# Peptides against a protein of PDB entry 4KTY, part 58

Target 1, 266 residues: chain A of PDB entry 4KTY
Amino acid sequence: YVLNDIGVIFYGEVNDIKTRSWSYGQFEDGILDTCLYVMDRAQMDLSGRGNPIKVSRVGSAMVNAKDDEGVLVGSWDNIYAYGVPPSAWTGSVDILLEYRSSENPVRYGQCWVFAGVFNTFLRCLGIPARIVTNYFSAHDNDANLQMDIFLEEDGNVNSKLTKDSVWNYHCWNEAWMTRPDLPVGFGGWQAVDSTPQENSDGMYRCGPASVQAIKHGHVCFQFDAPFVFAEVNSDLIYITAKKDGTHVVENVDATHIGKLIVTKQI

## One batch from the design tools (peptide; made by RFdiffusion4, then SolubleMPNN)

Design b2_p13_7_s1 (from b2_p13_7, 7 letters changed)
Fold by OpenDDE base, seed 1:
Structure b2_p13_7_s1 (fold): chain B 266 residues (1-266), chain A 13 residues (1-13)
Amino acid sequence: as target 1 above (266 residues)
Amino acid sequence: APPAPPYAPEEDV
């Protein structure tokens, strides 16, 4: 999880799992320098740069361009006219070197590109890291730990009543560290995500969230555990919006979200 | 703004 500079990212759909090769290149010339530059741009204190909790949280913010002119601009519009389409990237090296050279955000990324670059960043700084793919990944927009799906009285989906959404897949990272700020047993793998999804205390960042805590239903621990929990374990709540403005729960699906979570294992 | 795709959006691959 530190020494391997080539990886595989899982994507596609749960019934059509695909793999993409990704070159992390954490040992390539200029990459470590770029990772240090990223922390400089974040104005990260030198005293914090040896703390994987702080480093991973800063990385989750800085690998995306939002808020802080970080590394990657996200785009999902299928146009990508002013940069490189997300699918054209094959590794982190070109992205990071472009960022270092231009000192401007690189266009464009989607979840696997964010995860790939973030994985390089973590590994460069000596943090064991891996990419995780979640199929049927929920995006809880209102922090209610459920995925609200509103239906018209005719049974058609009304997407205007919620901003909650389900991705066919989503990629994020897990970083290995001790968590002295958490109860004993909640160290180890920590979920961190650089894809800009939700605001976390003023910035688009996510984690580190204890994977062990989440697995045991503990969402009260920093950072962003409720959001990460919702990504993997949200209930789908089908709600009929009546003409009189009342809402009626028609169905609940507790099995759809987090259908499959895939990562490289030892 | 964060991405707000429809339910199970197709990826750009």
Scores: peptide ipSAE 0.024, ipTM 0.655, DockQ to the pose 0.264
Fold by OpenDDE base, seed 4:
Structure b2_p13_7_s1 (fold): chain B 266 residues (1-266), chain A 13 residues (1-13)
Amino acid sequence: as target 1 above (266 residues)
Amino acid sequence: APPAPPYAPEEDV
């Protein structure tokens, strides 16, 4: 989880699992310097740089460009005329070196690119890290721990009535650390995510959230445990928006989200 | 039967 500089990222759909190689390059020339530069740009206190909780949280913020001119600009509109298409990247090295050289955010990333660069950042700083792919990943935009799906009276989806969405897949990271700020047993793997999805206490960041806590249904622990829980275990709530403005719950599916969570074995 | 949820592709195609 630290020494392997080439990885595999899972993507696609649960019924058509695909893999792509990713070069992390945490030992390549200039990469450690760039990771230190990222923490400098974040104005991270030197005393905090030895704390994997603080480092992973800062990394989750700084790997995306939002708020702080971090590493990567996300784009999902299939219009990448002002940069590199997300699918063209094959590793973290070129992205990180471009960021260090230009001192400007690099265009463009999507979830696996964010996860790849973030994995390099964590591993470069000696934090054991892996990429996790969740198929049927929920994005709870209103923090209600459910995925609202609005339907027209004809049964067609109205995507304009909610900002909640279900992705065919999403990639984030798990980082290994002790959590002295949590109850005993909730150390180990922590979910962290640098893909800009939701604001977490003023910044687009996510985690570290205890994987063990989430697996046991504990969402009360810092950081962002409700959001990460929702990604893997939201109920789908199908709501018909009637012409009279009333909402009717048509169905609840508690089994669809998080159908498969995949990570590479070490 | 409930309709299929609106899956959004995150990967650029």
Scores: peptide ipSAE 0.022, ipTM 0.630, DockQ to the pose 0.644; fails the geometry check
Fold by OpenDDE base, seed 5:
Structure b2_p13_7_s1 (fold): chain B 266 residues (1-266), chain A 13 residues (1-13)
Amino acid sequence: as target 1 above (266 residues)
Amino acid sequence: APPAPPYAPEEDV
């Protein structure tokens, strides 16, 4: 999880799982220096740089360009006119070196690119890390631990009312660390996510959230456990918006989200 | 909140 410089990222659909290689390159020239530069740009105290909790949280913020002119600009518009299409990246090295050289956010990333770069960042700094792919990954935007899907009376989705969304797949990271800030047993793998999804205490970042805590429904533990829990275990709530302005819950699906979570061991 | 598209594209690899 630290020494492997080439990996596999899972993507596609739950019924058509695909893999791509990704070169992490954590040992390549300039990569460690770039990771240090990222922490410098974050104005991270030197004393915090040895703390994987702080480092992973800062990394989750800084691998995306939001708030802090971090590493990657996300784009999902399929235009990508002012940079490199997310699919063109084959590894983290070129992205990180471009960031270090230009001192400006690199265009463009999507979830696997964010996860790939973040994995490099973590591994480069000696934090065991892996990429996780969740199929049917929920994005709860109002922190209610459910996906509210609003329907018209004809059964079509009302996109104006529906703010929550489901990714066909989403990639994030798990980082291995002790969690002395949590109760005993909630160390180990921590979910961290650098794809800019939600604001967490003032910045677009996510985690570290204890995987064990989430598995046991402990969403009260820092950081961002409710959000990560929702990604893997949200109920879909189908709500019909009636012409009279009333909302009626028509159906609840507790099985759709987090249908498959995949990670690689090597 | 940033927009979250309901789809991450599949790549032809």
Scores: peptide ipSAE 0.029, ipTM 0.663, DockQ to the pose 0.149; fails the geometry check
Fold by OpenDDE base, seed 2:
Structure b2_p13_7_s1 (fold): chain B 266 residues (1-266), chain A 13 residues (1-13)
Amino acid sequence: as target 1 above (266 residues)
Amino acid sequence: APPAPPYAPEEDV
């Protein structure tokens, strides 16, 4: 989880799982310097740089360009005229070196690019890390632990009322660390995510959230456990908005989200 | 079967 510089990222559909290679390159020239530069740009104090909780949380913020002119600009509109299309990247090295050289956010990334670069950052700094792919990954925008899907009377989705969304797949990271800030037993793998999805205490960041806590429904533990829980275990609530302003729950699907979570063993 | 949920944009892979 630290020494392997080439990985595999899972993507595609739950019924058609695909893999792509990704070069992490944590030992390549200039990569460690760039990771240190990222922490410098974050204005991270020296005492915090030895704490994997702080480092992973800062990394989740700084790998995306939002708020802090971090590493990667996300784009999902299929318009990549001012940069590199997300699919053209094959590893983290070129992205990190471009960021270090230009001192400007690199265009463009999507979830696997964010996860790939973040995995390099974590491993480069000696934090055991892996990429995780979740198929049917929920994006809960109001932290209510459910996906509210509003329907028209004809059964079509009302896109104006429906704010929550589901990715066919989403990639994030798990980082290995102790959690002295949590009860005993909630150390080990921690979910961290650098894809800009939701604001967490003033910045687009996510985690570290204890995988053990989430697995056992302990969403009260810092950081961002409700959001990560919803990504893997939210119910879909289908609501028909009637003309009289009433809402009727038509269906509940407790099985759609988090159909499969995949990671490569290293 | 319930209606299809609103999926986010597909990843460019």
Scores: peptide ipSAE 0.021, ipTM 0.632, DockQ to the pose 0.856

Design b2_p13_7_s2 (from b2_p13_7, 5 letters changed)
Fold by OpenDDE base, seed 1:
Structure b2_p13_7_s2 (fold): chain B 266 residues (1-266), chain A 13 residues (1-13)
Amino acid sequence: as target 1 above (266 residues)
Amino acid sequence: SMPEPPKAPEEDV
């Protein structure tokens, strides 16, 4: 996990799984210095830089440009006129070196680019890390642990009544660390995500969330466990909005979200 | 049949 400088990222759809090679380059010249620079830009105290909990949380914020002029600007508009299309990147090195030289956010990233750069950052700082791909990944926007799908009385979807969405796939990271701040057994892999999805205590960041805690239904532990739980195990709630303003649950699908979670084992 | 849930925009790959 720390020593591999080339990886594979899974993407596509659950029925058409694709792979992309990604060069992490955590040992290339200037990359460690750039990772230190990222922590300097975050104004991270020196005392915190040896703590993987703090480092991974800061990294999840700083790999995206939101809030803090971090590394990558996200874009999903298919235009990308003022930068590099997300699909054109082949690794983390060029992105990190551009950020270090320009001292400005790099355009553009999507989930696998964020995950690739964040994986480099974690590995460069000695934190074992891997990329995880979830197919049918939920984005819970209202923190209710469900995906609300509103229907008109005619059965058509009304996408205006909720901001909840389902990605065809999403990529995030898992980082290996002890969690002395959590109950015994909830160390190990921690979900962390640098794709700017939701606000966590004032910043677009996510994690570290204990994968073991989430797997056992414990979403009460820091950080962002409800959000990560929702990504992988949200129920789809089909709600008919009546003309009188009442909502009626028409159906619940507990099987659609998180159909496949893929990660490289080695 | 239930309608297909809305998807976010496809990732650029």
Scores: peptide ipSAE 0.022, ipTM 0.622, DockQ to the pose 0.859
Fold by OpenDDE base, seed 5:
Structure b2_p13_7_s2 (fold): chain B 266 residues (1-266), chain A 13 residues (1-13)
Amino acid sequence: as target 1 above (266 residues)
Amino acid sequence: SMPEPPKAPEEDV
């Protein structure tokens, strides 16, 4: 993991899995210095920089530009006139070097770009890391572990009431570390995500969440385990909003979310 | 205001 400077990111649809190459470049000139600079911008205490729990959590915040003028500005509106379209990036190096040079957030990223840059950051700092792609990835915005889909009486989605969303795919990272802050057995792979989805205790960050804890339904463990659990295992709740203002659950789909989780081991 | 939930990633056209 740490030694691979080129990877593959899975994207597309569950029925049309696509792959793209990504150059991590964690050994290229200036990349380590940039990762240190990122931690400096985060005002990370020097004693914490050797702790993969702290480093991965800070990285999840700082790879996105929100809150802290971090590395990447996300854009999903197809308007990339003030930067580089997310699809034009082929690796982390140019992004990180631009950030270091300009001292301003780089435009633009989406999930695989965030995951690619974050993977470089983790690997550069000696944390084994990989990118994970989840197809039909839920975004639970109220932390209720379900996707509330509000329908009009005609069966169309009420976009005003429906706040939760489902990605066709989403990319995040898994970082390998011990979790002495958790019960025995919940070390190993930890989900961490730098795509700015939800606020976690005051900042747009996610993780580290124990993959083993999530697999066993232990959503009470720090950090952001409920959110990551919902991404991979939330139920879709279809709710009809009636004209009288009442809500009726019409259907529950427990099979839609997290249909396929893909990661490359090499 | 919570940011709008991010839209599905663009397919590389």
Scores: peptide ipSAE 0.029, ipTM 0.653, DockQ to the pose 0.149
Fold by OpenDDE base, seed 3:
Structure b2_p13_7_s2 (fold): chain B 266 residues (1-266), chain A 13 residues (1-13)
Amino acid sequence: as target 1 above (266 residues)
Amino acid sequence: SMPEPPKAPEEDV
């Protein structure tokens, strides 16, 4: 988990699972210096840099450019005129070295690019980390632990009322650490995500959330456990908006979200 | 090789 410098990232769709190689390059020249620079840009106290809870949370904020001029600018509009298309990246090294040299956010990333760079950051700092891919990944925007899908009377999705979304796939990271701030048994793998999705207490960051806590339905523990729980286990609530302004629940699908969660076992 | 499709929301949801 720390020593492997080349990985495989799963992507695509649940019915057409694809793989891509990714070079993490955590031992390449300038990469450790860049990871230290990222923590310096975050104004992270020296005492915090030895704490994997703080480091992973800061990393989840700083690998994205939002709020803090972090490493990567996200783009999902298929227009990449001012940078590199997300699919053109093959590893973390060029991204991190460009960030260190330019001192400006690098364009562009999507979830696997964020996860790849974040995996390098974690491994470079001695935190065991892996990339996780979730197929049919929910994005809960209102923290209600469900996906509210609003339908018109004709059965089409009302995009104005529907704020929540389901990704065909999403990639994030799991980082291995002890959680002395949580009850016994909730250490080990922690979900952390640097893809800018939701604001967590003032910044676009996510985690560390205990994978064990989430698996047992415990969403009350820091950090961002409700959001990560929703990504993997939201119910889809199909709501018809009637012409009279009433809402009717037409269907509930408890099986759609989190169809498959995959990770490399190394 | 065709460029890998970007991450997109599910259209049928």
Scores: peptide ipSAE 0.027, ipTM 0.655, DockQ to the pose 0.097
Fold by OpenDDE base, seed 4:
Structure b2_p13_7_s2 (fold): chain B 266 residues (1-266), chain A 13 residues (1-13)
Amino acid sequence: as target 1 above (266 residues)
Amino acid sequence: SMPEPPKAPEEDV
């Protein structure tokens, strides 16, 4: 009996924390083969497959379907007529086996589904990994380390003036590895994210970003550290768009984003 | 008082 490694994923709101079970199934039949197949589809050189930096970066790209016909198609429009609703998934196994069998992207995922599948991928390949949930997670679309919130003159939010958004929560992964490419002390947990949010050097991928570097305000290190920093520590900039086309900063809130980051201790 | 910041669409949970 392969003990299904059952995890817990945190979701919901900061004031109403919810949990769901997720079966990673990293030891189930066909799952390791599927993870190898994912790296084959990525055309990953064999010499790179032993490097957790390269593997986690490739995994962050390939768990989403963008650019490379990877594992999961994301959908957030509440229209899931051509696949499985994200909430219907209970683990990684069915998704990975469907991908391996069909050789086509599986529909549909959202952040916890991406994080669940990516966690299985990392663990299958011997990379210690966990899921992290961030409440009030910022998505900085313009790479300015700020969350721009545009207001009409009446104080109502105009969501059309920016692509920046605040998620009620977001799930990504932390992977444990050495970082010989970074200064001493910035190994250990690395943030990696397979939810397709932003383009990183030509592909929808994120990380590995040093959690220690980010915690100390170091955003100059590869990969995607500014983006991950913004997810957890963006300032909210409230900007009133005037009728004359001028913008006025009305308020700055440095305390709203990243109010609670939840992960299981390994 | 400033309005609450906009949330992205609620995830299907």
Scores: peptide ipSAE 0.022, ipTM 0.621, DockQ to the pose 0.763

Design b2_p13_7_s3 (from b2_p13_7, 6 letters changed)
Fold by OpenDDE base, seed 3:
Structure b2_p13_7_s3 (fold): chain B 266 residues (1-266), chain A 13 residues (1-13)
Amino acid sequence: as target 1 above (266 residues)
Amino acid sequence: SMPEPPFAAPEDV
């Protein structure tokens, strides 16, 4: 993982899985310096820079521009007039070098771009990392571990009431580390995500969340385990909002979210 | 190939 400078990112839909190459370039000139600069911009204590838990959490915050003038500005509205379209990027190097040179957030990224840059950051700092793609990835906005889909009486989605959303796919990272702050067995792969989705204790960041803990339904452990659990395992709750203000659960689908989770092996 | 962007599609769920 650490030594591979070219990767494959999975995208598309569960029934039409696609792949693209991504150049991580963690050994290219200026990339390590840029990763150190990112941690400097985060005002990260020197004592914390050797701790993969702290580094991955800071990285999840700093790879996005939210809160802290981090590396990438996200855009999902198909309007990229003031930068590079997310689809035009082929690797992390140009993004990181532009950030270092301009000292301003780079435009624009989406999930695979965030994951690609974050993977470079982690690998550059000696943290084994991989990109993970989740098909039918839930975005729980109210932290209730379920996707509440509100329907009108005609069966159409009530967009005013429905705050939660589902991505056809979403990319994040897994970083390998020990978790001495968690019970035995919850080390190894940790989910971390730099795509700005939800606020985590005052910042747009996510993780590290123990993959093993999540797989066993343990969402009580730091960091952001409930959110990551919901991304991969939330039930869809179809609720008809009646005109009288009553809510009726029409259906529950426990199989839609997280249908397939894919990552490249070493 | 150019990657297709992710989208939120609660109406297709």
Scores: peptide ipSAE 0.078, ipTM 0.747, DockQ to the pose 0.101
Fold by OpenDDE base, seed 4:
Structure b2_p13_7_s3 (fold): chain B 266 residues (1-266), chain A 13 residues (1-13)
Amino acid sequence: as target 1 above (266 residues)
Amino acid sequence: SMPEPPFAAPEDV
């Protein structure tokens, strides 16, 4: 989890699981310096740099470019003319070195690129980390712990009525740490995500959220546990928007989201 | 050459 510099990222569909290699390169020249530079850009105090809770939360914010001119600009519109397509990256090294050299956000990333770079950042700083892929991953935009799917009266999806979305897959990170700020038993793996999805107390960041807490349905603990819970366990709520402005729940699917969660065991 | 990973996309549910 710290010493392995080459990883595997799972992607694709639940019925067609695919893997790609990713070079983390946490021991390559300039990478540690770049990780320190990232924390400097975040204006992180020296005392906080020894705390994996603070470091992982800052890393979650800084690996994306939003709010703070962090490492990566996300793009999902299939228009990559002003940078490198997300699929062209094979590892973290080129991205981090470009960021350090240019002192500007690098274009472009998607979830596995964010997760790859964030995994390098965590491992470089001595935090055990792994990438997790969730198939049928929910993005709850309104913090209601539900995935709202609006239907027209004809049964077609109206994607304009909600910002909630289900992704075919999503990648984030788990970081190993103690959680003295949580009840006993909620240390260990913590979900952290640098893909800019939702604002968390003023910044696009996510976690650390206790995997043990989430697994047992405890969403009351810091940080962002409701959001991470929703990613893996939201109910799909199919709502027909009628012409008279009324909403009718047509169906509830509690089995679709989080159909498969995959991570490398070693 | 590793096949280009499909981009993550919102599913049409």
Scores: peptide ipSAE 0.144, ipTM 0.754, DockQ to the pose 0.072
Fold by OpenDDE base, seed 2:
Formats: structure tokens, C-alpha cells, sequence
Structure b2_p13_7_s3 (fold): chain B 266 residues (1-266), chain A 13 residues (1-13)
């Protein structure tokens, strides 16, 4: 998990799983210096830099450019005129070195690019880390642990009312650490995500959330366990908005979200 | 040239 500098990222569809190689390059010249520079830009105190809980949480914020002029600008609108298309990246090294040289956010990333760069950051700092791909990944934006899908009377999705969304796939990271801030048994793998999805206590960041806590429904455990739980286990609630302003639940699907979670054992 | 990976997209549920 720390020593491998080349990895595989899973993407595509649940019925057509694809893989791409990603060069992490955590041992390449200038990469450690860049990871230290990222923590300097975050104004992270020296005492926190030895704590994987703090480091992974800061990394989840700083790998994205939102709030803090972090490493990567996300783009999902197919407009990449002012940078590199997300698909053109083959590894973390060029991104991190460009960030260090320019001192400006690098354009552009999507989930696998964020996850790739974040994996390099974690490994470079001695935190065992891996990339996880979730197929049918929910994005709960109102923190209700369900996906509210509003339907028109004709059965089509009302895009104006429906704020929640499902990604065909999403990539995030798991980092290995002890959790002395949690009850015994909730250490080990922690979900962390640098793709800017939701605001977590004032910043676009996510985690560390205990994988064991999520697996056992302990969403009250810090950090961002409700959001990560929803990504992998939310129910789809299909709601028809009637003309009279009433809402009728038409269907509930408890099987759609989180159909497959894939990671390479490294 | 590496095949362009499909972009993650919101699924029409």
C-alpha cells in the first residue's frame, strides 16, 4: 500500500468494468516536497502533521482547489479549454509538480484524478492508502441518508426538484490508521474523499470515516460518516409531486446504490 | 494513446 508507485483504477459501468493504470510516483523527485508544501498552504501546524487523522482530513480538502486554492480544479462540463482534460492524466507526478511550480490550482480533474493524486499524497506521507471505486454511488446533498428522486406525473424525473444524484461510478480513497477518537474496533480502513461533493464543516472535504462504523450503521462517528454511508447504502425514494403540492411515494429501491465496491489489493 | 476513460456522469435513475 505504501511502496507501490503504480496502481490500477476501476471505472466504467457495473456491467462493463474497466481499468486504467495510474502512476502514483510517491518516490519521484520533488513529490515529497510538494506534499509538504500542500500542508504548508493549508497552514497545518507541525504537531498535526504526524497525526494521520488530521493529515487525511487536510488532504481531502487540499487536493481539491475549492476553499483553499488546493491542487486540482474539477470539471464535469466537458469544457477544458484552459487546462488539461481529466482523461489525459496518467499519474500524479505531473499534477503535483505543476502545482508546486505554478503555486496555482491545476486544471482539470474528475473523481479518479482526485483519488489518484490523493493516494500519492497519503502514501508519500507514510499513510497506507488505496483507491476504491463504488458503482452506483449516491450523492446525498441534504444529509437525510436517502436519495429523493422527484417524478413528474408522466414518470420522468423532475430535475428542478431532484437535488440528489447518483454517479454511475465514483472513486475515493481508504487510508489505514488507528482511531483513538472512536470506540475500540473502528480503526483500520477509513474512507477519505478529495472530490469536491459536499461541504463538511465549512470546507469541501470528506473523512476520515471508519469503514467498520459505516458497515455497522454507526453514522454518528466522525467524520462525515452519514455522507459516506449514503454513498454506499442509501435507498432511492421515488416521489411524485402532485399539482396540488402533495408528495406521494411511488416506489422505494433499496438495491440500486452501492451494487459493487472494488479495490485492488496492494 | 490511452483510450479516453468514460467520464463519471450522473446516472438517469
Amino acid sequence: as target 1 above (266 residues)
Amino acid sequence: SMPEPPFAAPEDV
Scores: peptide ipSAE 0.165, ipTM 0.770, DockQ to the pose 0.080
Fold by OpenDDE base, seed 1:
Structure b2_p13_7_s3 (fold): chain B 266 residues (1-266), chain A 13 residues (1-13)
Amino acid sequence: as target 1 above (266 residues)
Amino acid sequence: SMPEPPFAAPEDV
């Protein structure tokens, strides 16, 4: 998890799983310097730089460009004229070296690019890390642990009534660390995500969230456990919006979200 | 050439 400089990222559809090679390059010249520079740009206190909880949380914020002029600008509009299309990247090295050289955010990334760069950052700093792909990944925008799907009275979906969405797949990271700030047993793998999805206490960041806590339904622990829980275990709530403005729950699907979660084991 | 990965997209639910 620290020594592997080449990885595999899973993507595609749950019924058509695909793989992409990704070069992490955590041992290449200039990469450690760039990771230190990222922490410098975050104005991270020196005393915190040895704490994987703080480092992973700062990394989740700084690998995206939002709020803090971090490493990568996300784009999902299929317009990449002012940079490199997300699909053109083959590894983290070129992205990190461009960021270090230009001192400006690099364009563009999507979830696997964010996850790839973040994996390099974590591994470079000695934090065991892996990329996780979730198929049918929920994006809960209102922190209600539900994926709200609004229907018109005729049964057509009204996408204007909610910002909630389901990704065909989403990639994030798991980082291995002790969690002395949590109850015993909630150390180990922690979910962290640098893809700018939701605001967490004033910044686009996510985690570290205890995977063990989430698996046991404990979403009360820092950081961002409700959001990560929702990504993997949200119920789909089908709500009919009546003409009088009332909402009626028509159906609940507890099986759609998080159908498959995959990661490389080596 | 590795096939270009499809971009992540919202699914119709």
Scores: peptide ipSAE 0.106, ipTM 0.740, DockQ to the pose 0.081

